Peptides against a protein of PDB entry 3HTU. Designs and how they scored, part 2

Target 1, 75 residues: chain A of PDB entry 3HTU
Amino acid sequence: RRPEEWGKLIYQWVSRSGQNNSVFTLYELTNGEDTEDEEFHGLDEATLLRALQALQQEHKAEIITVSDGRGVKFF

## One batch from the design tools (peptide; made by RFdiffusion4, then SolubleMPNN)

Design b1_p27_1_s2
Fold by OpenDDE base, seed 5:
Order: C-alpha cells, then structure tokens, then sequence
Structure b1_p27_1_s2 (fold): chain B 75 residues (1-75), chain A 27 residues (1-27)
C-alpha cells in the first residue's frame, strides 16, 4: 500500500471507532491494544509517518513533535 | 491557538512518559 492508502485506513478507524481521544502517540496507533484488529497494526514507524504526512496535507491530521518523541492530532 | 498547541504537546509528552513507564515495568 502507498502512504496515502494507509492514511485512509487510519483515518477511517479514527472516524468510525468513536474514539474520544484525538491525540495519539505513533506507538499507540501501531502497537496499542485498541488497534490490534486493524490492518495498520504493526506498521513500521517510517511508513506510518509518511501516511500521517499525507493526512496532514489533507488537513485531517497534524504531527506533533516534542522533546522525546512524536504524536498526531486528528481532525 | 498557542494555548491549544501547548496542551496538545503536553498531552503527547504525558502519553510518551506513560508508555515508557509501562515498558520498564514489564521488563
């Protein structure tokens, strides 16, 4: 899959699951218990980042960088 | 807003810390 396609799957999960959280660490998305049944679970961080960057271009997400890691906010 | 951006960053930092602590505990 292309990064844009992964981004679509991730965003669909965020939108349909009724998650009350809009901010995630990258680890939570690919290694968290809440995404164990999703196709993107276990996705490597490099590909995940590219997927999120694609969503960012569509104004559906914003990558947040802090001193000890990164997260993402979905819109 | 700058206030919201600050809150978002703080939340990310908190989550990262919690994950790190969980990893160390189960190690």
Amino acid sequence: as target 1 above (75 residues)
Amino acid sequence: SEEQEKKDKELVEKKLKEIKEKEEKEK
Scores: peptide ipSAE 0.545, ipTM 0.863, DockQ to the pose 0.834
Fold by OpenDDE base, seed 1:
Structure b1_p27_1_s2 (fold): chain B 75 residues (1-75), chain A 27 residues (1-27)
Amino acid sequence: as target 1 above (75 residues)
Amino acid sequence: SEEQEKKDKELVEKKLKEIKEKEEKEK
């Protein structure tokens, strides 16, 4: 899959699932309990980041960089 | 906004810390 395709799958999950918090760490998306049944579970961080960057270009997400890592906010 | 951006960053930092602590606890 292309990064854009992964981004689509991730965004669909975010949109279809009622999340109390729209801010995630990259780890939560690929290793969290809430995404165990999703195709993108276990996705490598490099590919995940590219997928999120694709969503960011569409203004559907914002990658947040902090001292100890990265997160993402979905819109 | 600037305030919201700060809150989001703080939340990410908190989440990262919690995940790290859980990993250490379960290791």
Scores: peptide ipSAE 0.545, ipTM 0.863, DockQ to the pose 0.867
Fold by OpenDDE base, seed 4:
Structure b1_p27_1_s2 (fold): chain B 75 residues (1-75), chain A 27 residues (1-27)
Amino acid sequence: as target 1 above (75 residues)
Amino acid sequence: SEEQEKKDKELVEKKLKEIKEKEEKEK
């Protein structure tokens, strides 16, 4: 899958899973318990980041960089 | 807003810290 396609899957999960939070760490998305059954679970961080960057270009997400890592906010 | 951005960053930092602490405890 292309990063854009991964982004689509991730965003679909965020928007349809009933999650009550819009802010995630990258780890939560690919290694968290809440995504264990999702196709993107276990996705490498590099590809994940590219996927999120694609969503960011669409104004559907904002990658948040802090001192000890990154997170993402979905819109 | 800047206030919301600050809150979001703080939340990310908190989450990252919690993950790190859990991983360290499991070692």
Scores: peptide ipSAE 0.546, ipTM 0.864, DockQ to the pose 0.875
Fold by OpenDDE base, seed 2:
Structure b1_p27_1_s2 (fold): chain B 75 residues (1-75), chain A 27 residues (1-27)
Amino acid sequence: as target 1 above (75 residues)
Amino acid sequence: SEEQEKKDKELVEKKLKEIKEKEEKEK
């Protein structure tokens, strides 16, 4: 899958999961309990980042960088 | 806004800390 395709799957999950929190760590998306049944579970961080960057270009997400890692906010 | 950006960063930092602590505890 291309990064854009992964991004689509991730965004679909976010939109349909009814999550009250729109901010996630990258770890939560690929290793969290809430995504265990998702196709993107276990996705390597590099690919995940590219997927999120694709969403960011579409103004559907914003990657947040802090001292100890990164997160993402979905819109 | 800058205030919202600050809140978002703080939330990410909090989550990262919690994950780190959980991982250490599971070892």
Scores: peptide ipSAE 0.541, ipTM 0.861, DockQ to the pose 0.873

Design b1_p27_4_s1
Fold by OpenDDE base, seed 1:
Structure b1_p27_4_s1 (fold): chain B 75 residues (1-75), chain A 27 residues (1-27)
Amino acid sequence: as target 1 above (75 residues)
Amino acid sequence: MEKEEEEKKKKEEELLKKAKEKAEELE
């Protein structure tokens, strides 16, 4: 899959998951319990980052950088 | 091993907290 295709799958999950928070760490998206049944579970961080960057270009997400890691906010 | 996983989870929770705080500043 292309990064844009991964981004679509991730965004679809976020939009339909019914979770309260729209901010995630990169790790919990691909390694968290809540995404164990998703196709993007276990996705490597490099590909994940490219997928999120694609969503960011579409104004559907914003990658957040902090001192000890990264997160992402979905819109 | 379990202790290491708990510490990892704790670190991720702290990262999430920081990310949310940063996100509030972006809003």
Scores: peptide ipSAE 0.397, ipTM 0.789, DockQ to the pose 0.830
Fold by OpenDDE base, seed 2:
Structure b1_p27_4_s1 (fold): chain B 75 residues (1-75), chain A 27 residues (1-27)
Amino acid sequence: as target 1 above (75 residues)
Amino acid sequence: MEKEEEEKKKKEEELLKKAKEKAEELE
C-alpha cells in the first residue's frame, strides 16, 4: 500500500472509532490495544509518518512534535 | 523486561500528555 492508502485506512478508523480525543501518539496508533484488529496495526513508524503527512496535506491531521517524540491530531 | 515495559508505557503516557497540551495551543 502507498502512504496515502494507509492514511485513508487510519483516518477511516479514527472517524468510526468514536474517540472523544483526537490526539494520539504515533506508537499507540500502530501498537495500541484499540487498533489491534486494524490492518495498520504493526505498521512501521516510517510508513506511518508518511501516511500521516499525506493526511496533513489534506488538512485531515496535524503532526505534533514535542521534545521526546511526535503525536498527531486528527480533524 | 516488565520494568522496561512499564517505563515505555510511562514515557508514552507522558508523550501523549505533552502532545495533548500542545494540541490545545493549536486550537
Scores: peptide ipSAE 0.398, ipTM 0.788, DockQ to the pose 0.841
Fold by OpenDDE base, seed 4:
Structure b1_p27_4_s1 (fold): chain B 75 residues (1-75), chain A 27 residues (1-27)
Amino acid sequence: as target 1 above (75 residues)
Amino acid sequence: MEKEEEEKKKKEEELLKKAKEKAEELE
C-alpha cells in the first residue's frame, strides 16, 4: 500500500471509532490496543509518518512536534 | 522487564499529554 492508502485507512478508523480525543501519539496508533484489529496495526513508523503527512496535506490531520516526540491531531 | 514496560508506558502518556497541550495552543 502507498502512504496515501494507509492514511485513508487510518483516517477511516479515527472517523468511525468514536474517539473522545482526536490527538494521538504515533506509537499508540500502530501499537495501541485500540487498533490491534486494524490493518495498520504494527505499521512501521516511517510509513506511518508518510501516511500522516499525506493526510496533513489534505487538511485531515496535523502532525504535532514536541520535545519528547511527535503526535498527531485528526480533524 | 516489567518496570521497563511501565516506564515506557509512562513516557508515552507524558508525550500524549504534551501533544494534547500543544494541540490546544495551536487552536
Scores: peptide ipSAE 0.398, ipTM 0.788, DockQ to the pose 0.823
Fold by OpenDDE base, seed 3:
Structure b1_p27_4_s1 (fold): chain B 75 residues (1-75), chain A 27 residues (1-27)
Amino acid sequence: as target 1 above (75 residues)
Amino acid sequence: MEKEEEEKKKKEEELLKKAKEKAEELE
């Protein structure tokens, strides 16, 4: 899958679960218990980041950079 | 292993806290 396709799957999960406007760490998106049944569970961080960047271009997410890591807010 | 996982969880929680705080500042 292309990063954009992964982004679509991730955003679909966010929307279906009613977690818009929620903030996640990159780790919990792919390793958290809440996404263990999703296709993107276990996705490598590099691909995840590209997927989120694609969503950011569509104004569906915003990547948050902090001193010790990154997070993402979905809209 | 258990201790390592606990430390990872703690760091993850701290990161999440910081991310949420920054998100609020950007609003």
Scores: peptide ipSAE 0.389, ipTM 0.783, DockQ to the pose 0.909

Design b1_p27_4_s2
Fold by OpenDDE base, seed 2:
Structure b1_p27_4_s2 (fold): chain B 75 residues (1-75), chain A 27 residues (1-27)
Amino acid sequence: as target 1 above (75 residues)
Amino acid sequence: EEEEKKKKKEKEKELLEKAKKKAKELE
């Protein structure tokens, strides 16, 4: 899958779960209990980041950089 | 391994709090 395709799957999950406007760490999106049944569970961080960057270009997410890592807010 | 997992979970919790704080500032 392309990053844009992964982004679509991730955003669909966020929307279906009613977690728009929520903030996540990158790790919990791919390793958290809440996404264990999702296709993107276990996705490598590099690909995940590209997927989120694609969503950010569409104004559907914003990547948040902090001193010790990154998070993401979905809209 | 259990301790490593515990440390990771704790760090992720701290990261999440930092991310939420920054997200609030962006609103």
Scores: peptide ipSAE 0.501, ipTM 0.842, DockQ to the pose 0.911
Fold by OpenDDE base, seed 1:
Structure b1_p27_4_s2 (fold): chain B 75 residues (1-75), chain A 27 residues (1-27)
Amino acid sequence: as target 1 above (75 residues)
Amino acid sequence: EEEEKKKKKEKEKELLEKAKKKAKELE
C-alpha cells in the first residue's frame, strides 16, 4: 500500500470509532490495544509518518512534535 | 520484561499529555 492508502485506512478507523478531534502518539496508533485488529497495526513508523503527512496535506490531521516524540491530532 | 513494558507505557502516557498540551496551544 502507498502512504496515502494507509492514511485513508487510519482516518477511516478514527472516524468510525468516534475518535475525531482526538490526539494520539504515533506508537499507540500502530502498537496500541485499540488498533490490534486494524490492518495498520504493526506498521513501521517511517511509513506511518508518510501516511499522516498525506492526511495533513488534506487537512485531516496535524502532526505534533514535542521534545521527546511526536503525536497527531485528527480532524 | 514486565518492568520494561510498564516503563514504556508510562513514557507514552507522558508523551501523550505533552502532545495534548501542544495541540491545545495550536488551537
Scores: peptide ipSAE 0.499, ipTM 0.841, DockQ to the pose 0.908
Fold by OpenDDE base, seed 3:
Structure b1_p27_4_s2 (fold): chain B 75 residues (1-75), chain A 27 residues (1-27)
Amino acid sequence: as target 1 above (75 residues)
Amino acid sequence: EEEEKKKKKEKEKELLEKAKKKAKELE
């Protein structure tokens, strides 16, 4: 899958679960219990980041950078 | 491995709090 395709799957999960406007760490998106049944569970961080960047271009997410790592807010 | 998982969980919790704080500041 292309990054934008992964982004679509991720955003679909966010929307279905009603978690828009929520903030996540990159790790919990792919390693958390809440996404264990999702296709993107276990996705490598590099691909995840590209997927989120694609969503950011569509104004569906914003990547947040802090000293200890990155998070993401979905809209 | 359990201890490593616990450590990671704690770090992620701290990161999440920082991310939420920054997100709020950017509103």
Scores: peptide ipSAE 0.495, ipTM 0.841, DockQ to the pose 0.916
Fold by OpenDDE base, seed 4:
Structure b1_p27_4_s2 (fold): chain B 75 residues (1-75), chain A 27 residues (1-27)
Amino acid sequence: as target 1 above (75 residues)
Amino acid sequence: EEEEKKKKKEKEKELLEKAKKKAKELE
């Protein structure tokens, strides 16, 4: 899958689960218990980041960079 | 090791809090 396609899947999960406007760490999106049954679980961080960047371009997410890592807020 | 797992979990929790805090600043 292309990053944009992964982004779509991730955003669909966020929307369906009613977690829009929520903030996540990149790790919990792909390694968290809440996404164990999702296709994107286990996705490598590099691909995840590209997926999120695609969503960011669509104004559906905002990647947050802090001192020791990154997070993402979905809209 | 459970201790390492716990440590990772705590770090992720701290990261999440920092991310949330920054998100608020962006609003």
Scores: peptide ipSAE 0.497, ipTM 0.841, DockQ to the pose 0.898

## One batch from the design tools (peptide; made by RFdiffusion4, then SolubleMPNN)

Design b1_p29_1_s1 (from b1_p29_1, 13 letters changed)
Fold by OpenDDE base, seed 3:
Structure b1_p29_1_s1 (fold): chain B 75 residues (1-75), chain A 29 residues (1-29)
Amino acid sequence: as target 1 above (75 residues)
Amino acid sequence: SEEDKKKVQEKLEEIKKKEEEKKKKEEEE
């Protein structure tokens, strides 16, 4: 799958689960209990970041960088 | 926003704390 395709799957999950406007760490998206049954569970961080960047270009997400790591907010 | 950054930071700290506690428990066993 291309990063854009992964982004679509991630955003679909966010929308279906009613978690729009929520904030996640990158770890929670790929290693959290809430995504255990999703295809993107276990996705490598590099590919995840590219997927989120694609969503950011579509104004569907904002990548947040802090001193200890990164997160993302979905819209 | 600064509020969003705070939320991310808090989550990261919580994860770190849980991992440290898990490691400590394993070392005591």
Scores: peptide ipSAE 0.403, ipTM 0.808, DockQ to the pose 0.907
Fold by OpenDDE base, seed 1:
Structure b1_p29_1_s1 (fold): chain B 75 residues (1-75), chain A 29 residues (1-29)
Amino acid sequence: as target 1 above (75 residues)
Amino acid sequence: SEEDKKKVQEKLEEIKKKEEEKKKKEEEE
């Protein structure tokens, strides 16, 4: 899958679960309990970041960078 | 927003703490 396709899957999960406007760490998306049954579970961070960047270009997400790591907010 | 940044930071700290506790437990076993 392309990063954009992964982004679509991630965003679909966020939307279906009613978690828009919620904040996630990158770890929660790919290693969290809530996504264990999702196709993107276990996705490598590099690909995940590219996927989120694609969503960010579509104004569907905002990548948040702090001193100890990164997160994302979905819109 | 700054609030979102704080939330991310807090989550990261919590995850880190849990992982450290898990590691400690595994080392003790």
Scores: peptide ipSAE 0.400, ipTM 0.806, DockQ to the pose 0.931
Fold by OpenDDE base, seed 2:
Structure b1_p29_1_s1 (fold): chain B 75 residues (1-75), chain A 29 residues (1-29)
Amino acid sequence: as target 1 above (75 residues)
Amino acid sequence: SEEDKKKVQEKLEEIKKKEEEKKKKEEEE
């Protein structure tokens, strides 16, 4: 899958679960219990980041960078 | 927003703590 396709899957999950405007760490998205059954669970961070960047370009997400890691807010 | 950043930071700290605790537990087993 392309990063954009992963982004679509991730955003679909966010939307279906009603978690828009929620904040996640990158770890939570790929390693959290809430996504264990999702196709993007276990996705490598590099690909995840590219996927989120694609969503960010669509104004569907904002990648948040802090001193000790990154997260994302979905819209 | 700054609030969002704070939330991310807090979550990261919590995850870090949990991972450290997990590691400690595994080392003790």
Scores: peptide ipSAE 0.400, ipTM 0.806, DockQ to the pose 0.930
Fold by OpenDDE base, seed 4:
Structure b1_p29_1_s1 (fold): chain B 75 residues (1-75), chain A 29 residues (1-29)
Amino acid sequence: as target 1 above (75 residues)
Amino acid sequence: SEEDKKKVQEKLEEIKKKEEEKKKKEEEE
């Protein structure tokens, strides 16, 4: 899958679960309990980041960087 | 926003804490 395709899957999960406007750490998306049944569970961080960047270009997400790591807010 | 940054930071700290607790339990076994 391309990063854009991964982004689509992630965004679909966010939308279906009604978690728009919520904030996640990158860890929660790929290692969290809530995504255990999703195809993107266990996705490597590099690919995840590219997927989120694709969503960010579509104004569907904002990557948040803090001193201890990164997160993302979905729109 | 600053609020979003705070939320991310808080979540990261919580995850770190949980990982440390898990490690501690494993070491005690």
Scores: peptide ipSAE 0.398, ipTM 0.805, DockQ to the pose 0.942

Design b1_p29_4_s3
Fold by OpenDDE base, seed 1:
Structure b1_p29_4_s3 (fold): chain B 75 residues (1-75), chain A 29 residues (1-29)
Amino acid sequence: as target 1 above (75 residues)
Amino acid sequence: MEELKKKIEEAAKEREEKREEEEEEEEEE
């Protein structure tokens, strides 16, 4: 899958679960309990970041960087 | 992990507030 395709799967999950406007760490998005049954669970961080960057271009997500790490807010 | 998440939530809120303030300023000009 291309990063854009991963982004689509991630955003579909966000929308189905009603978690728009929610914030996630990059780790909990791919390794958390809430996504254990999703295809993108266990996705490597590099591919995840590219997927989220694709969503960001579509104004569906915002990648947030702080001193201790990175996360994402979905819209 | 929880501390990181809280920091990200705070940063997201700050960015949202900043965007709203900028939009209000542009509407007043």
Scores: peptide ipSAE 0.469, ipTM 0.838, DockQ to the pose 0.930
Fold by OpenDDE base, seed 5:
Structure b1_p29_4_s3 (fold): chain B 75 residues (1-75), chain A 29 residues (1-29)
Amino acid sequence: as target 1 above (75 residues)
Amino acid sequence: MEELKKKIEEAAKEREEKREEEEEEEEEE
């Protein structure tokens, strides 16, 4: 899958589960309990970041960087 | 993980507040 395709799957989950306007750590998004049944569960961080960057260009997400790591806010 | 998430949540909130303040300032000009 292309990063944009992964981004689509992620955002579909966000929308379907009502997680819009929610914040996640990158680990939580791909390794958390809430996404265990999703295709993107276990996705590597590099691919995840590219997917989120695609969503960010569409103003559907914002990648947030802090001193201890990175996360994402969905819109 | 909780500490990281809290920092991200705080950063997200700060950015949102900043955007709101900037929008209000632009509307007043």
Scores: peptide ipSAE 0.473, ipTM 0.840, DockQ to the pose 0.939
Fold by OpenDDE base, seed 3:
Structure b1_p29_4_s3 (fold): chain B 75 residues (1-75), chain A 29 residues (1-29)
Amino acid sequence: as target 1 above (75 residues)
Amino acid sequence: MEELKKKIEEAAKEREEKREEEEEEEEEE
């Protein structure tokens, strides 16, 4: 799958689960309990980041970087 | 992990507040 395709799957989950306007660490998104049944569970961080960057271009997400790591806010 | 999430939430809030302040400043001019 391309990053844009992964981004689509992620955002579909966000929308269907009512997680819009929610914040996640990158780890929670791919390794958390909430996404354990999703196709993108276990996705490597590099591919995840590219997927989120694609969503960011569509104004559907914002990648947030802090001293201890990165996360994302969905819109 | 919980502390990291709190830092991300705080950063997101700070960005939102900054955008609101900028909009208010533009309306006052």
Scores: peptide ipSAE 0.470, ipTM 0.838, DockQ to the pose 0.947
Fold by OpenDDE base, seed 4:
Structure b1_p29_4_s3 (fold): chain B 75 residues (1-75), chain A 29 residues (1-29)
Amino acid sequence: as target 1 above (75 residues)
Amino acid sequence: MEELKKKIEEAAKEREEKREEEEEEEEEE
């Protein structure tokens, strides 16, 4: 899958689960309990980041970087 | 993990507040 395709799957989950405007660590998104049944569970961080960057270009997400790591806010 | 998430949430809030302030400033101009 292309990063954009992964991004689509992720955003579909966000929308279906009603978690728009929610914040996640990158780890929570791919390794958390809430996404265990999703195809993107266990996705490597590099691919995840590219997927989220694709969503960010569409104004559907914002990647947030802090001193201790990164996360994402979905819109 | 919880501390990281809190930091991300705080950063997200700060960015939102900053965007709102910038929008308000642009509307006043």
Scores: peptide ipSAE 0.474, ipTM 0.840, DockQ to the pose 0.929

Design b1_p29_6_s2 (from b1_p29_6, 14 letters changed)
Fold by OpenDDE base, seed 3:
Structure b1_p29_6_s2 (fold): chain B 75 residues (1-75), chain A 29 residues (1-29)
Amino acid sequence: as target 1 above (75 residues)
Amino acid sequence: NLEKIKEELEKKKKEEEEKKKEEEEEEEE
């Protein structure tokens, strides 16, 4: 899958689960309990980041950097 | 570490929301 395709899957999950406007760490998206049954569970961080960047271009997400790591806010 | 990151992210989210509300209130005045 291309990063954009992964982004689509991720955003579909966000929307279907009613978690728009939620904030996640990158780890939570691919390793958290809430996404265990999702196709993108276990996705490598590099590909995840590219997927989120694609969503960011669509104004569906914003990647947030903090001193100790990165996360994402969905819209 | 992960919890701290999440807390920081949530704090940033809250600050952003508060700032947005303040700006909206100022625009309505």
Scores: peptide ipSAE 0.144, ipTM 0.581, DockQ to the pose 0.908
Fold by OpenDDE base, seed 5:
Structure b1_p29_6_s2 (fold): chain B 75 residues (1-75), chain A 29 residues (1-29)
Amino acid sequence: as target 1 above (75 residues)
Amino acid sequence: NLEKIKEELEKKKKEEEEKKKEEEEEEEE
């Protein structure tokens, strides 16, 4: 899958689960219990970031950098 | 508010790190 396709899957999950405007660590998106049944579970961080960057271009997400790594807010 | 979001994320990161440690400790048992 291309990053954009992964982004689509991720955003679909966010939307379906009603978690728009929620903040996630990158880890919990791919390793969290809430996404165990999702295709993007276990996705490598590099690909995840590319996916999120694609969503960011669509203003559907914003990658956030903090002192202890990165996360994302979905819109 | 971006600052508030960052604070939330920082909190999550701390909790996540603690969880990872706990899981790692459990695997060693």
Scores: peptide ipSAE 0.191, ipTM 0.654, DockQ to the pose 0.077
Fold by OpenDDE base, seed 1:
Structure b1_p29_6_s2 (fold): chain B 75 residues (1-75), chain A 29 residues (1-29)
Amino acid sequence: as target 1 above (75 residues)
Amino acid sequence: NLEKIKEELEKKKKEEEEKKKEEEEEEEE
């Protein structure tokens, strides 16, 4: 899959679960209990980041950097 | 706002790290 395709899957999950406007750590998207049954569970962080960057270009997400790491807000 | 989002992320990250440590300790037992 291309990063954009992964981004689509991630965003679909966010939308279907009603978690738009929610904030996530990068880890909980791919390693959290809430995504265990999703195809993107276990996705490597590098590919995840590229997927989120694709969503960011579409104004569907914003990658946030803090002193204690990174996260993402979905729209 | 952005500050509240950052605080939420930091809180989640802290809880996440604690959970990881607990899971790692359980796996080592």
Scores: peptide ipSAE 0.215, ipTM 0.672, DockQ to the pose 0.076
Fold by OpenDDE base, seed 4:
Structure b1_p29_6_s2 (fold): chain B 75 residues (1-75), chain A 29 residues (1-29)
Amino acid sequence: as target 1 above (75 residues)
Amino acid sequence: NLEKIKEELEKKKKEEEEKKKEEEEEEEE
């Protein structure tokens, strides 16, 4: 899958679960219990980041950098 | 507010690290 395709799957999950406007760590998206049944579970961080960047270009997400790593807010 | 979002993220990171530690300890038992 291309990063954009991964981004689509991730955003679909966010929408289906009603978690728009929520904040996530990068870890919980791919390693969290809530995504265990999703295709993107276990996705490597590099690919995840590219997927989120694609969503960011569509104004569907914003990648956030803090002192203790990175996260993302979905819209 | 971006600062509030960052604070929320920092809190989640701390909780995440605590959870990882707990899981690691349980695996060692």
Scores: peptide ipSAE 0.178, ipTM 0.640, DockQ to the pose 0.077

## One batch from the design tools (peptide; made by RFdiffusion4, then SolubleMPNN)

Design b1_p30_8_s1
Fold by OpenDDE base, seed 4:
Structure b1_p30_8_s1 (fold): chain B 75 residues (1-75), chain A 30 residues (1-30)
Amino acid sequence: as target 1 above (75 residues)
Amino acid sequence: SESLKKLIEEARKLREEEERRREEEEEEEE
């Protein structure tokens, strides 16, 4: 899958679960219990980041980087 | 972690404030 395709799957989950405007760590998206049944569970961080960057270009997400790690807010 | 989420949220708020300030400065210069 292309990063854009992964991004679509991730955003679909966010929308279906009603978690728009929520903040996630990158770890939570791919390793959390909430996404255990999703296709993107266990996705490598590099691919995840590219997927989120694709969503960011579409103004559907914002990636935040802090000293302790990275997160994302969905719109 | 919840602490990381808090930091992320705070960082977001700071960026929003900075952007708002920058927009205000641009408007004042026009």
Scores: peptide ipSAE 0.107, ipTM 0.540, DockQ to the pose 0.049
Fold by OpenDDE base, seed 1:
Structure b1_p30_8_s1 (fold): chain B 75 residues (1-75), chain A 30 residues (1-30)
Amino acid sequence: as target 1 above (75 residues)
Amino acid sequence: SESLKKLIEEARKLREEEERRREEEEEEEE
């Protein structure tokens, strides 16, 4: 899958679960219990980041970097 | 980590407030 396709899957999950406007760590998205049944579970961080960057271009997500790590907010 | 999520959200809010303040200042100068 292309990064844009992964981004679509991730955003669909966020929307269907009613978690728009929520904040996640990057780890939670791919390794959390809430996404165990999703196709993107276990996705490597590099590919995840590219997917989120694609969503960011569509104003559907914002990647946030802090000293302790990285996260993302969905819109 | 809930603590990390909180820090991320706080950092986001700070950026939004800063951006809003800059936009207001620029509009006042125009």
Scores: peptide ipSAE 0.103, ipTM 0.537, DockQ to the pose 0.051
Fold by OpenDDE base, seed 5:
Parts: C-alpha cells; sequence; structure tokens
Structure b1_p30_8_s1 (fold): chain B 75 residues (1-75), chain A 30 residues (1-30)
C-alpha cells in the first residue's frame, strides 16, 4: 500500500471508533491494544509517518513533535 | 503515556496561539 492508502485506513479507524480530536503517540497507533485488529497494526514508523503526513496535508491530522516523543491529533 | 499526550496537547495549543497571533498582526498591518 502507498502511504496515502495507509492514511486512509488509519483515518477510517479513527472516525469509526469515534476518536476524532483524540491524541495518540505514534507507538499507540501501531502497537496499542486498541488497534490490534486493524491492518495497520505493526506498521513501521517510517511508513506511518508518511501516512500521517498525507493526512496532515488534508488537514485531517496534526503531527506534533516534543522532547519526549512524537504524537498526532486527528480532526 | 498520558504525560506525553498532555505535552502534545500543550504544544499544539502553543502552535495555535502563535498562528493566531501572527494572523492578528497581519490584520493589524492591513
Amino acid sequence: as target 1 above (75 residues)
Amino acid sequence: SESLKKLIEEARKLREEEERRREEEEEEEE
């Protein structure tokens, strides 16, 4: 899958689970128990970042980097 | 972690405030 396609799957999960406007660490998205049944579970960070960047361009997400790590908020 | 999430939210707020401030300055110059 292309990063944009992964982004679509991720955003679909966020929307269907009613977690828009929620904040996630990048690790939680691909390694958390909440996404164990999702196809993007276990996705490598590099691909995840590209996917989220695609969503960010669509104003559907905001990637935030802080000293303690990276996260994302979905809209 | 919850602490990281809080920091992320705070960072987001700061970015939004900075953006808003910049927009207000631009409006003032017009």
Scores: peptide ipSAE 0.107, ipTM 0.540, DockQ to the pose 0.047
Fold by OpenDDE base, seed 2:
Structure b1_p30_8_s1 (fold): chain B 75 residues (1-75), chain A 30 residues (1-30)
Amino acid sequence: as target 1 above (75 residues)
Amino acid sequence: SESLKKLIEEARKLREEEERRREEEEEEEE
């Protein structure tokens, strides 16, 4: 899958679960309990970042970097 | 973790406030 396709799957999960405007760590998205049944569970961080960047270009997400980690807010 | 999520959200809000403040200052100068 291309990063854009992964982004679509991730955003679909966010929307279906009613978690728009929620903040996630990158780890939670791919390793968290809430995404265990999702296709993107276990996705490598590099590909995840590219997927989220694609969503960010569509104004559907914002990647946030802080001193102790990275996360994303979905819109 | 919830602590990291909170920090991320706070950092976002601070950045947005800073951007808003800067934009307001620029508008006041016009």
Scores: peptide ipSAE 0.107, ipTM 0.545, DockQ to the pose 0.049

